# Ledger of designs, part 101: peptides against a protein of PDB entry 3V4O

Target 1, 234 residues: chain A of PDB entry 3V4O
Amino acid sequence: DQPLAKDKVALLIGNMNYREHPKLKAPLVDVYELTNLLRQLDFKVVSLLDLTEYEMRNAVDEFLLLLDKGVYGLLYYAGHGYENFGNSFMVPVDAPNPYRSENCLCVQNILKLMQEKETGLNVFLLDMCRKRNDYDDTIPILDALKVTANIVFGYATCQGAEAFEIQHSGLANGIFMKFLKDRLLEDKKITVLLDEVAEDMGKCHLTKGKQALEIRSSLSEKRALTDPIQGTEY

## One batch from the design tools (peptide; made by RFdiffusion4, then SolubleMPNN)

Design b2_p18_3_s1 (from b2_p18_3, 10 letters changed)
Fold by OpenDDE base, seed 4:
Structure b2_p18_3_s1 (fold): chain B 234 residues (1-234), chain A 18 residues (1-18)
Amino acid sequence: as target 1 above (234 residues)
Amino acid sequence: SAAEEYAKKNPDESLQAR
């Protein structure tokens, strides 16, 4: 009983050259490495760096156009971010200081739109901080989500905490990608895979007590990133 | 790795929050 994907599509966004916020370095490497891995898994991958709000919204729109019934959709984001009232916000490079929700992209809104496409799997890998933004007091009213039981969130860190990257003169990953990349190709249910990554991250002495992977899932089927695409030989 | 070694020596400088 091998689950099949109608297709597999991924959007990878790495924001690092912020105009009004501290610059990051690792998203470049993170996106590059993840791109190569996902392509090995037969994902159609769109990788973009340093997106403005306008560009991010367009990228998401284009990504959604590639989704359809049974398609596996994966969204990876590396950059600045925050979480208010359970909603995750990705920060574009041209966001003002301070930024508000109106300047950012809400991941839960993207999820809603993905559900409308009747996707086979929705995976969000959010490699950003999850601290509350005190400068944004907006309480979004979200419509009820459909019960699709095909949703997986991999947060690079736990609620209210920060996600880190390693600063080095050479190439270095964020902490999340450092461990994720070693297991991503494994033929395992995506939640099981992420759980193993969480254990690996837990052994990192550099971020002990500072960063911990969190998995939030509603996945009723044993779906893996390695699942073959329907109509292909496997 | 070189990055890990650097981080161990200078943890406050080697980690940047996103």
Scores: peptide ipSAE 0.437, ipTM 0.790, DockQ to the pose 0.697; fails the geometry check
Fold by OpenDDE base, seed 5:
Structure b2_p18_3_s1 (fold): chain B 234 residues (1-234), chain A 18 residues (1-18)
Amino acid sequence: as target 1 above (234 residues)
Amino acid sequence: SAAEEYAKKNPDESLQAR
């Protein structure tokens, strides 16, 4: 009855040193800490920082090559982003100002490709803003998604809102990662885990009314990041 | 708002939107 992963693969991207946009700081720490946690969960983790559009696309391509039937795939992104018409766009560091969809990576397109791999679980942790980009009037034409019932989106913020990081003299996490990291190792269904993170984050006075975690899922099975990899014994 | 009040009390903490 215990769900098994054929493998567990994660791609973590943290963009902070933007050329034409405000620089961020927290993605460095966020990616670092998440990397360590996911490795403890036996994920194969590829962590990359400050990727250009070309590099991001290549990273995603390589990530997809590691996916196969039953594989758990996790994509984490920390950086600038936006959401148009329900589509999430990750902004590369070399994106122009203003950026448009053709300059960015659409998460839903990645999801489609992951579905083609017949993955066991698709987790997206999007630590970026979800505000409408008014400079991009493109209506994405996305291929229809399959009904795989294995999809979880953890948005660092709610629709139309911003995701924040705390600016200190020293290194600090983004708001989402600050709370996520404390629960990530718990053996719970991923949606339950994220729900608890949402409650924890909701107690943050600094971001009350400004940022709230949103969980969007179609997950018909009890799957957790702690699920063992097939063929591995502890 | 609670956030605004917190910000006033903690001026050393600032938020940067991603």
Scores: peptide ipSAE 0.440, ipTM 0.822, DockQ to the pose 0.485; fails the geometry check
Fold by OpenDDE base, seed 2:
Structure b2_p18_3_s1 (fold): chain B 234 residues (1-234), chain A 18 residues (1-18)
Amino acid sequence: as target 1 above (234 residues)
Amino acid sequence: SAAEEYAKKNPDESLQAR
């Protein structure tokens, strides 16, 4: 039987206009396009741009309130970020230079909170760099995760590497979204879908040897973003 | 490299790291 979602909720954050860091351009387009696609997939989508630390934390809190047993939760982030000791940190637009973990939102902490909601699926699409932040010497002590077997990370880049966006005279996507958007509506297990995106990205000459999609998953069921919402007719 | 050749052929495209 096809898996069913109790509901499908997505939080999309695109940070571009950083106060103390280089400005980005593509997150606007990335969030916009992803919003449209996820809505076609019957996600309830909250899309926000240029969030301060306070606003990001509030957005995550509100997002978590929409999660419940069996709900599909998807978090997309496009902006500056870093990874220390396997922990991913999203950088708010008002983060100081240099930023540290206390200034940022830890994705793994969000995952922990999502698990407490007994969600049906947790998808993180992290369209940010994964380089180590040498200015942050904090070793995060995170709460233990449950074994829920419903977690998928789509990293725009591999560990220790950078994620890029295309810069030209017009509007352009980040590299990850450029390829993700072409496959997102496919009725496939989310890990299979992302694997195909990874192959597509691998053919991009512009980022060859610089950026590669990484999939990290513990997903024991064939869950797809196309899974119908329980109680709805399709 | 293929990447370098591509960049030369497509000077209007550049990358910015996030």
Scores: peptide ipSAE 0.433, ipTM 0.815, DockQ to the pose 0.475; fails the geometry check
Fold by OpenDDE base, seed 1:
Structure b2_p18_3_s1 (fold): chain B 234 residues (1-234), chain A 18 residues (1-18)
Amino acid sequence: as target 1 above (234 residues)
Amino acid sequence: SAAEEYAKKNPDESLQAR
C-alpha cells in the first residue's frame, strides 16, 4: 500500500549575510535549488534568506501552523550553527559574537512542537556545523519527546565536525546540497535516499576526512518525499 | 592525501566552514 501524506510542507532557511560572523555564499544557491526540487515533489515551500532571530522565530511559527495530523514537514537550514549536548542550534544573521543558545533557534524544540501537530513525517536537513560552542555553557532542559517513530535527521556533517561550502568565482553549492540535489527526486525511503547521498559525499576528495553525512532516524515506516498527497491522483 | 591532491589541482576552489 502506498503511504499517503495529508499534505507536504517545507520551510527552507538560508543565512549568509551575518552581521558579526563570517559571511557565507552557498546558502542562496542551496535554498534556490532545493526549493525547485521540493516543488516538483508537490511540497508547499516557503524559502527565506538572511533571517534575524525575530524573523526566524516567526517563520518557524508560521511553518508550524501549516502542520497537522499526517502532514509531512521538512525543515532545511543552511548557515552557521553549532551543537551542544546533542542539541542543534541555528544561528540568525543578527546573532552577537559570540552567540549563545538564547540567541539561536534550537531544532529539538521545533521538533517537539512538530510532534504536537501529529505530523506524518518530520525531516530535518541541517546544513550547518556541529562543533561545540565553547562560549555557550547553557545546558538546556528540553521537554520530553514523544515516541512517534517518524523523525529523520540529515546532518550535513558528523558530530563535532564542520559542514562546508565550496568557494569559487562562480555559483557553488554547499557540499551536502551538491550531492543531495542529484538524488532528491528519487522514489525511495527518505533514510535510504540519504544513505545514498552519504555514500556519494564520501567519495568527494575535497572533504575527505573533514565532512561526513550523518543520518539519525526513528522512522519505522516506509516514507518518501515522493509520497502522494491524499486526495490527489498519482 | 586525496584532499591535498585535489586542492593542488583545483586552486580556485576552497572550503568555507558554516
Scores: peptide ipSAE 0.440, ipTM 0.820, DockQ to the pose 0.469; fails the geometry check

Design b2_p18_3_s2 (from b2_p18_3, 12 letters changed)
Fold by OpenDDE base, seed 3:
Structure b2_p18_3_s2 (fold): chain B 234 residues (1-234), chain A 18 residues (1-18)
Amino acid sequence: as target 1 above (234 residues)
Amino acid sequence: SAAAAAAAANPDASLQAR
């Protein structure tokens, strides 16, 4: 039997206009295109740009309120980020330079809170760098995660590496979104879909040897973004 | 599977790290 979602909710954040860090360009386009795609998949989508720490925390809190048992939750982030000790940190536009973990949002903390909602699927698409932040030696003490077998991380790049966006005279995507957008509507298990995106990205001459998609998942069911919402006829 | 031809990266494009 095809898995059903109780509902499908996505929070998309694109940070570009940093106050104390280099400005980005592609997150605007990335969020816009992903919004349109996820809406075609019947996601309820909240898309936000250039969030301060306060605004990001509020957005996450509101997102969590929409989650419940069996709901599919998707978080997409495009912006500056880093990874320390296996923890992913999203950088708000008002983060100081240098930033520390207390200035940023820890994705694994969000995951913990999503698990408490007994969601049907938790998808994180992290379109940010994963380099170590040498200015922060804090080892976060995270709450233990539950074994929910419904978690998928799509990292735009591998551990310790950078994620890139294309710079040219026109509108351009980040590298990850450039390839993700072409497959996102496919009716496939989300991990299979991302694996195909990884192969497509691997053929990109610009980022060969510099950026590679990483999939980290514990997904015991054949769940897809195309899964119908319970009580609806598709 | 319609292999959406990955649009060839513009060779004149530059990269910016996030």
Scores: peptide ipSAE 0.449, ipTM 0.770, DockQ to the pose 0.372; fails the geometry check
Fold by OpenDDE base, seed 4:
Structure b2_p18_3_s2 (fold): chain B 234 residues (1-234), chain A 18 residues (1-18)
Amino acid sequence: as target 1 above (234 residues)
Amino acid sequence: SAAAAAAAANPDASLQAR
């Protein structure tokens, strides 16, 4: 009794060339490698780099237009970010210094909009810091989420902690993607897959005590990224 | 299912926070 996806759509965003913040290096490689892997899993993938606030909002809007009943939606973000009051904020490359929530995209707002599409699965892979932004005292008022039991968050790090990328003269991944890419094609429930990635990442001596993968899920079905698309050969 | 081998990070590499 294999679960089926109506379709599989992913939006991948890698922000690295910030105007008013430290530049990053790994998002380019992370997005590129994840794109190739997700395409092997028959995802329709839109991958974008160095988006302004305006461009990020447009990309999310276009992504949402591709979602419908039973569609698997995956959002990956690599870049600067923060977490205030349990809300995750993705930072556009043109964000001011300091940035505030009004300058950023709230992931939980995107989730709310995805739920309205009656998606089959909502996966968020957030490869960003989760530290409190002390320069933002705004308490966001978010719309209440529906109970859909199809949500998975893979945080590259723990609450209040930082996510890291390896500084290398050549191309290198962020810590999260370094381990995720080795397991992403496995035919396993997505939460089980991420749990194994967490164990692999936990063996990394560079980030021991500094970064650990956190999984937050409400997933009542055995859904995998490898699930076949309805009406296709498998 | 096939088990994937865990990759080791370069011990001489530095880290940058995102």
Scores: peptide ipSAE 0.431, ipTM 0.757, DockQ to the pose 0.364; fails the geometry check
Fold by OpenDDE base, seed 5:
Structure b2_p18_3_s2 (fold): chain B 234 residues (1-234), chain A 18 residues (1-18)
Amino acid sequence: as target 1 above (234 residues)
Amino acid sequence: SAAAAAAAANPDASLQAR
């Protein structure tokens, strides 16, 4: 039987114009292209750029309000980030230098809240660095996650590594989005789709040995971004 | 094909870390 989504909702955040950190360029293009693709997949898409900590927290709260039992939730983030002790932190544009966990949004905390909504699928696409932040010595104590078997992480890079964007005079994508956009509309299990993206990215000579896609999943069902919404005629 | 567009990365392109 074809899996059904009750609804499909995506929050896309692209942070570029940092106040105390190097400015980025590609998140604008990455968010724009991903928005157009997800809309073709019948996602309700909220796309936001250059969010402060306050604005990011509000955006996540509003996103969570749209989630419910059986809803597919997708969070995409492009910007500065780091990973400490297996926890991913998204950096707002107004974060201080150096930033700490208290200044950032923890993705695993968002996942916990999504699980409470009894979502049908939770997809995180994290287009950020995963290097250890030595200025943050906080060991987060996170509540244990539920066993929902509906979680997929697509990390733009490996643990402890950096994610890159191409510096051109014109519009250019980040490395992850460059390859993701070519396959996103394929009717495949999301983990299979990301595996193919990983292989495509692996052929990129620019990032060979520097950036590689990591897939982390607990997905026991064949769920795809192309899955139809319940009650819709196709 | 989607595969052909991936090859055109300029080897002289600079990369910025996120």
Scores: peptide ipSAE 0.422, ipTM 0.750, DockQ to the pose 0.419; fails the geometry check
Fold by OpenDDE base, seed 1:
Structure b2_p18_3_s2 (fold): chain B 234 residues (1-234), chain A 18 residues (1-18)
Amino acid sequence: as target 1 above (234 residues)
Amino acid sequence: SAAAAAAAANPDASLQAR
């Protein structure tokens, strides 16, 4: 019994041209490559670059409108970010310096809204730093999450650590995407796939002791990004 | 992968934190 998705929808955000923060380079390439891969997996992909807070919130709202019962939802973010008290915050390009939670999008809030849609699978690929933002002492009060057993987080780095991108004369990926893209099309349970990516990343001498993939999952079913969409004839 | 190994072996590569 192969799991079926009612639909597969992905929102990819790459922020690099920050106004008040260091500019990044790799999110452009990361989003582009991931878009192409997810489209091969029959995802409906919305890919956006350099979003302001307003634009990011709108993009998330539009993404949520595409979610429904049994739909696979995937959110990828590449850009500046931080993690406070287990909550992940994506930083818009127009965020002030320093930024606070009120200026950013909380991933766990998005997750809550996804759960309300009764999605079949919720995948978060967070290609951002997870360092504590010392300029933000706000403890977000989040509503309790439902027990949906369909959540997978792929963090590009460990808690409290940084995520990196490769800088050289040519185009390069972030470290996470560099390894993720090699396995993304594999027909494997998403947690197994990410575990293999973690092992591949672990062999990279550039990031040894600096960046390691972390997987957080409550996924109780054998769900894969390759799962067919219900009602589609192949 | 060979590509991963090659990129990892580039001594001129630098890392930028996100």
Scores: peptide ipSAE 0.415, ipTM 0.754, DockQ to the pose 0.469; fails the geometry check

Design b2_p18_3_s3 (from b2_p18_3, 10 letters changed)
Fold by OpenDDE base, seed 2:
Structure b2_p18_3_s3 (fold): chain B 234 residues (1-234), chain A 18 residues (1-18)
Amino acid sequence: as target 1 above (234 residues)
Amino acid sequence: SAAEEYAAKHPDESLQAR
């Protein structure tokens, strides 16, 4: 009795060309490779690069419109980010320096909205730093989440730590995507898949002691990214 | 350390924090 998805939708955001912050390089490659992989998994993928705050909010709104009961939703973000009090904030390219929560998109708020859609699975792959932003003294008051038991967070790094990308003369991935891409197509429960990625990442000498994958999940069903879409023949 | 040794062997690779 394999779980089925009503549909599978992914929003991928890669922010690199920041106006007031250090520029990144890898999100382009990360988004591209992840797009190709998710399409192989029959996801409807919207991939966007270098989004302003306004554009990011619009993209999320449009993404939410594609979600409905039983739909698998996946949000991937690569860029600058931070975490305050357990809340993850994605930083738009036009964010001021310093940025605050009002300038950023809160992932947990997106999750709340996804829950309202009664999605079958909510996956967040956050390829950003999780260090505290000392310039943001806002204590967010978030709406209470429902108990949906269909949530998976794949954090590229541990709480309070940094996520890295590889810099060299050629194209390179972020550390998280470097390992994720090798396993993403595996027909495994998403948390199991991410656990394997975590082990692979743990063998990386370059980031040992600096970056480690964290999985946070409330997933009571054996759901995989490979799960068939309802009404389709395989 | 292993990380330092790796970095020494791969000077063409560096890390940028996101």
Scores: peptide ipSAE 0.448, ipTM 0.825, DockQ to the pose 0.478; fails the geometry check
Fold by OpenDDE base, seed 4:
Structure b2_p18_3_s3 (fold): chain B 234 residues (1-234), chain A 18 residues (1-18)
Amino acid sequence: as target 1 above (234 residues)
Amino acid sequence: SAAEEYAAKHPDESLQAR
């Protein structure tokens, strides 16, 4: 039976113009292209660039307000990031050098809040590095998550590795978005779609041995980004 | 490596880590 979404909401964040860290270039293009694709999939999309810590937290709060029972929620982040002890941290543009967890947004905390909304699907697309931050010794102890079986993480890279963007004279995507954009509109279970993207990325000679897509999921239903919105498209 | 060979053939492209 065809799964239905009560609604579909996406928050896209691209951080490039860091104050105390190397500037990036591709998140602008990545966010733009992903925005257009998700809108074609009938997502309500909020796209933001170069957010401070305060602005990022507010954006997430506003995003959460749009979530409700059965709603598909998608969070995409392109920028600097790190992973400590299995926790993913998104780095705001005003983060100090070095940054710590208190300066960043923890994705797992966002997931917890999304679960409280009883969403139909939670998708995280994290287009950031996953290297350990040695300057952050904080060991967060998080409460156990609910068993919702509706969670999908698409990591642009594997644990302990870096995610890259292409530096070119013209417009260029990050490596993850370069391949994701070609398949995003396919009517497939989101984990299957990402698996195909992973195979495509694996053929990229430029990042072979340096970057590989990782999928982490607990998804018991055949949910796709193409799923129709109840009462509207079905 | 394959990556190194590719980079050599495409000097106009470079990677930046996020």
Scores: peptide ipSAE 0.450, ipTM 0.831, DockQ to the pose 0.482; fails the geometry check
Fold by OpenDDE base, seed 1:
Structure b2_p18_3_s3 (fold): chain B 234 residues (1-234), chain A 18 residues (1-18)
Amino acid sequence: as target 1 above (234 residues)
Amino acid sequence: SAAEEYAAKHPDESLQAR
């Protein structure tokens, strides 16, 4: 009855040193800590920092090559981002100011490609803002998604809102990772795990009324990041 | 607000939007 993953693969991207936008600091720490946690969960993890548009697209392409039937795929992104018409856009470090959709990577397009691989689970952890980009009026025409019942979005913030990181002299996480890291190793359905993270975040006085975790899921099975890989014994 | 009170107690911390 225990769900099995054919394999578990994660791509982590942290963008901080933007050329034409405010620099960030926490993605370095966020990616580092998440990498260590996912490796403890036997994920094959590729972690990259400060990617240009070209590099991000290549990283996603390479990530997709590692996906196959029954594989668990996880994409984490920490950096600048925006959401237009329900579509999430990750901003590369070399994006112009202002940036538009053609300068960015659309997460829903990546999801479409992941579905084509017949993955066992698709998890997106988007640690970026979800505010409307007023400089981009493009309505993207996306390919229709299949009904795979295996998709989980963990948004660091709610629709139209901002995601934050703490700025101080020392090392600090983004708000989302601050709470996610404490629960990530728990053997729970991924949506249940994220729901608990949401409650923890809700107790943070610093971001109360400013940032709230949102979960969007079509997951119809009890899948967890702790699920064993097929052919392995734990 | 709770957020304002926290910020007042922790002036060395600030939020940066992503």
Scores: peptide ipSAE 0.453, ipTM 0.830, DockQ to the pose 0.479; fails the geometry check
Fold by OpenDDE base, seed 5:
Structure b2_p18_3_s3 (fold): chain B 234 residues (1-234), chain A 18 residues (1-18)
Amino acid sequence: as target 1 above (234 residues)
Amino acid sequence: SAAEEYAAKHPDESLQAR
């Protein structure tokens, strides 16, 4: 029996024009291309660029309102970020320098809220650095996650490492999206798909030894981004 | 390293960390 999604909803955030941090360029292209691909997969996609803390929190809140039992939820973020004690933090464009956890959005908190919605699948694609933020000594106390066995993290880089984008005179993707976009439409279990992307990215000479895709999942069922939406004709 | 060699051959491409 093929798994069915009640609906498929994605929130894509690309932060580039930081006020107090180095500006990025690739998130524009990354979000644009991912939007087009996810729409081909019948996702309802909300794509936003250059969000302040307030706007990011609002976007996440609105995204959560679209989630319900059996809904596939996908969150993609491209921008500055960091990881402290296993917690991932997305950095808004108006974050101070240095930024702290109170200025950022914790992905694990979002996951907790998604679990409360009883989603069918939770996919996080985090196209950001995972270095420790030495200016933030806060140890987050997070509520324990439920055992839902429907969680997939695709980290653009490994723990403690950086995620990169290519700086060129023209428009270019980030390293992660460069390879992800070529396989995203494949009808495969999402973890298998990401594993193939990891191998493709591993062949990139430019980032060998600097960036490696990490997959963290608790997915007990075969779920794919290509899974049909219940009640739709294909 | 392979990355360093590639970068040397392609000076028009640089990496920006996110």
Scores: peptide ipSAE 0.449, ipTM 0.830, DockQ to the pose 0.492; fails the geometry check

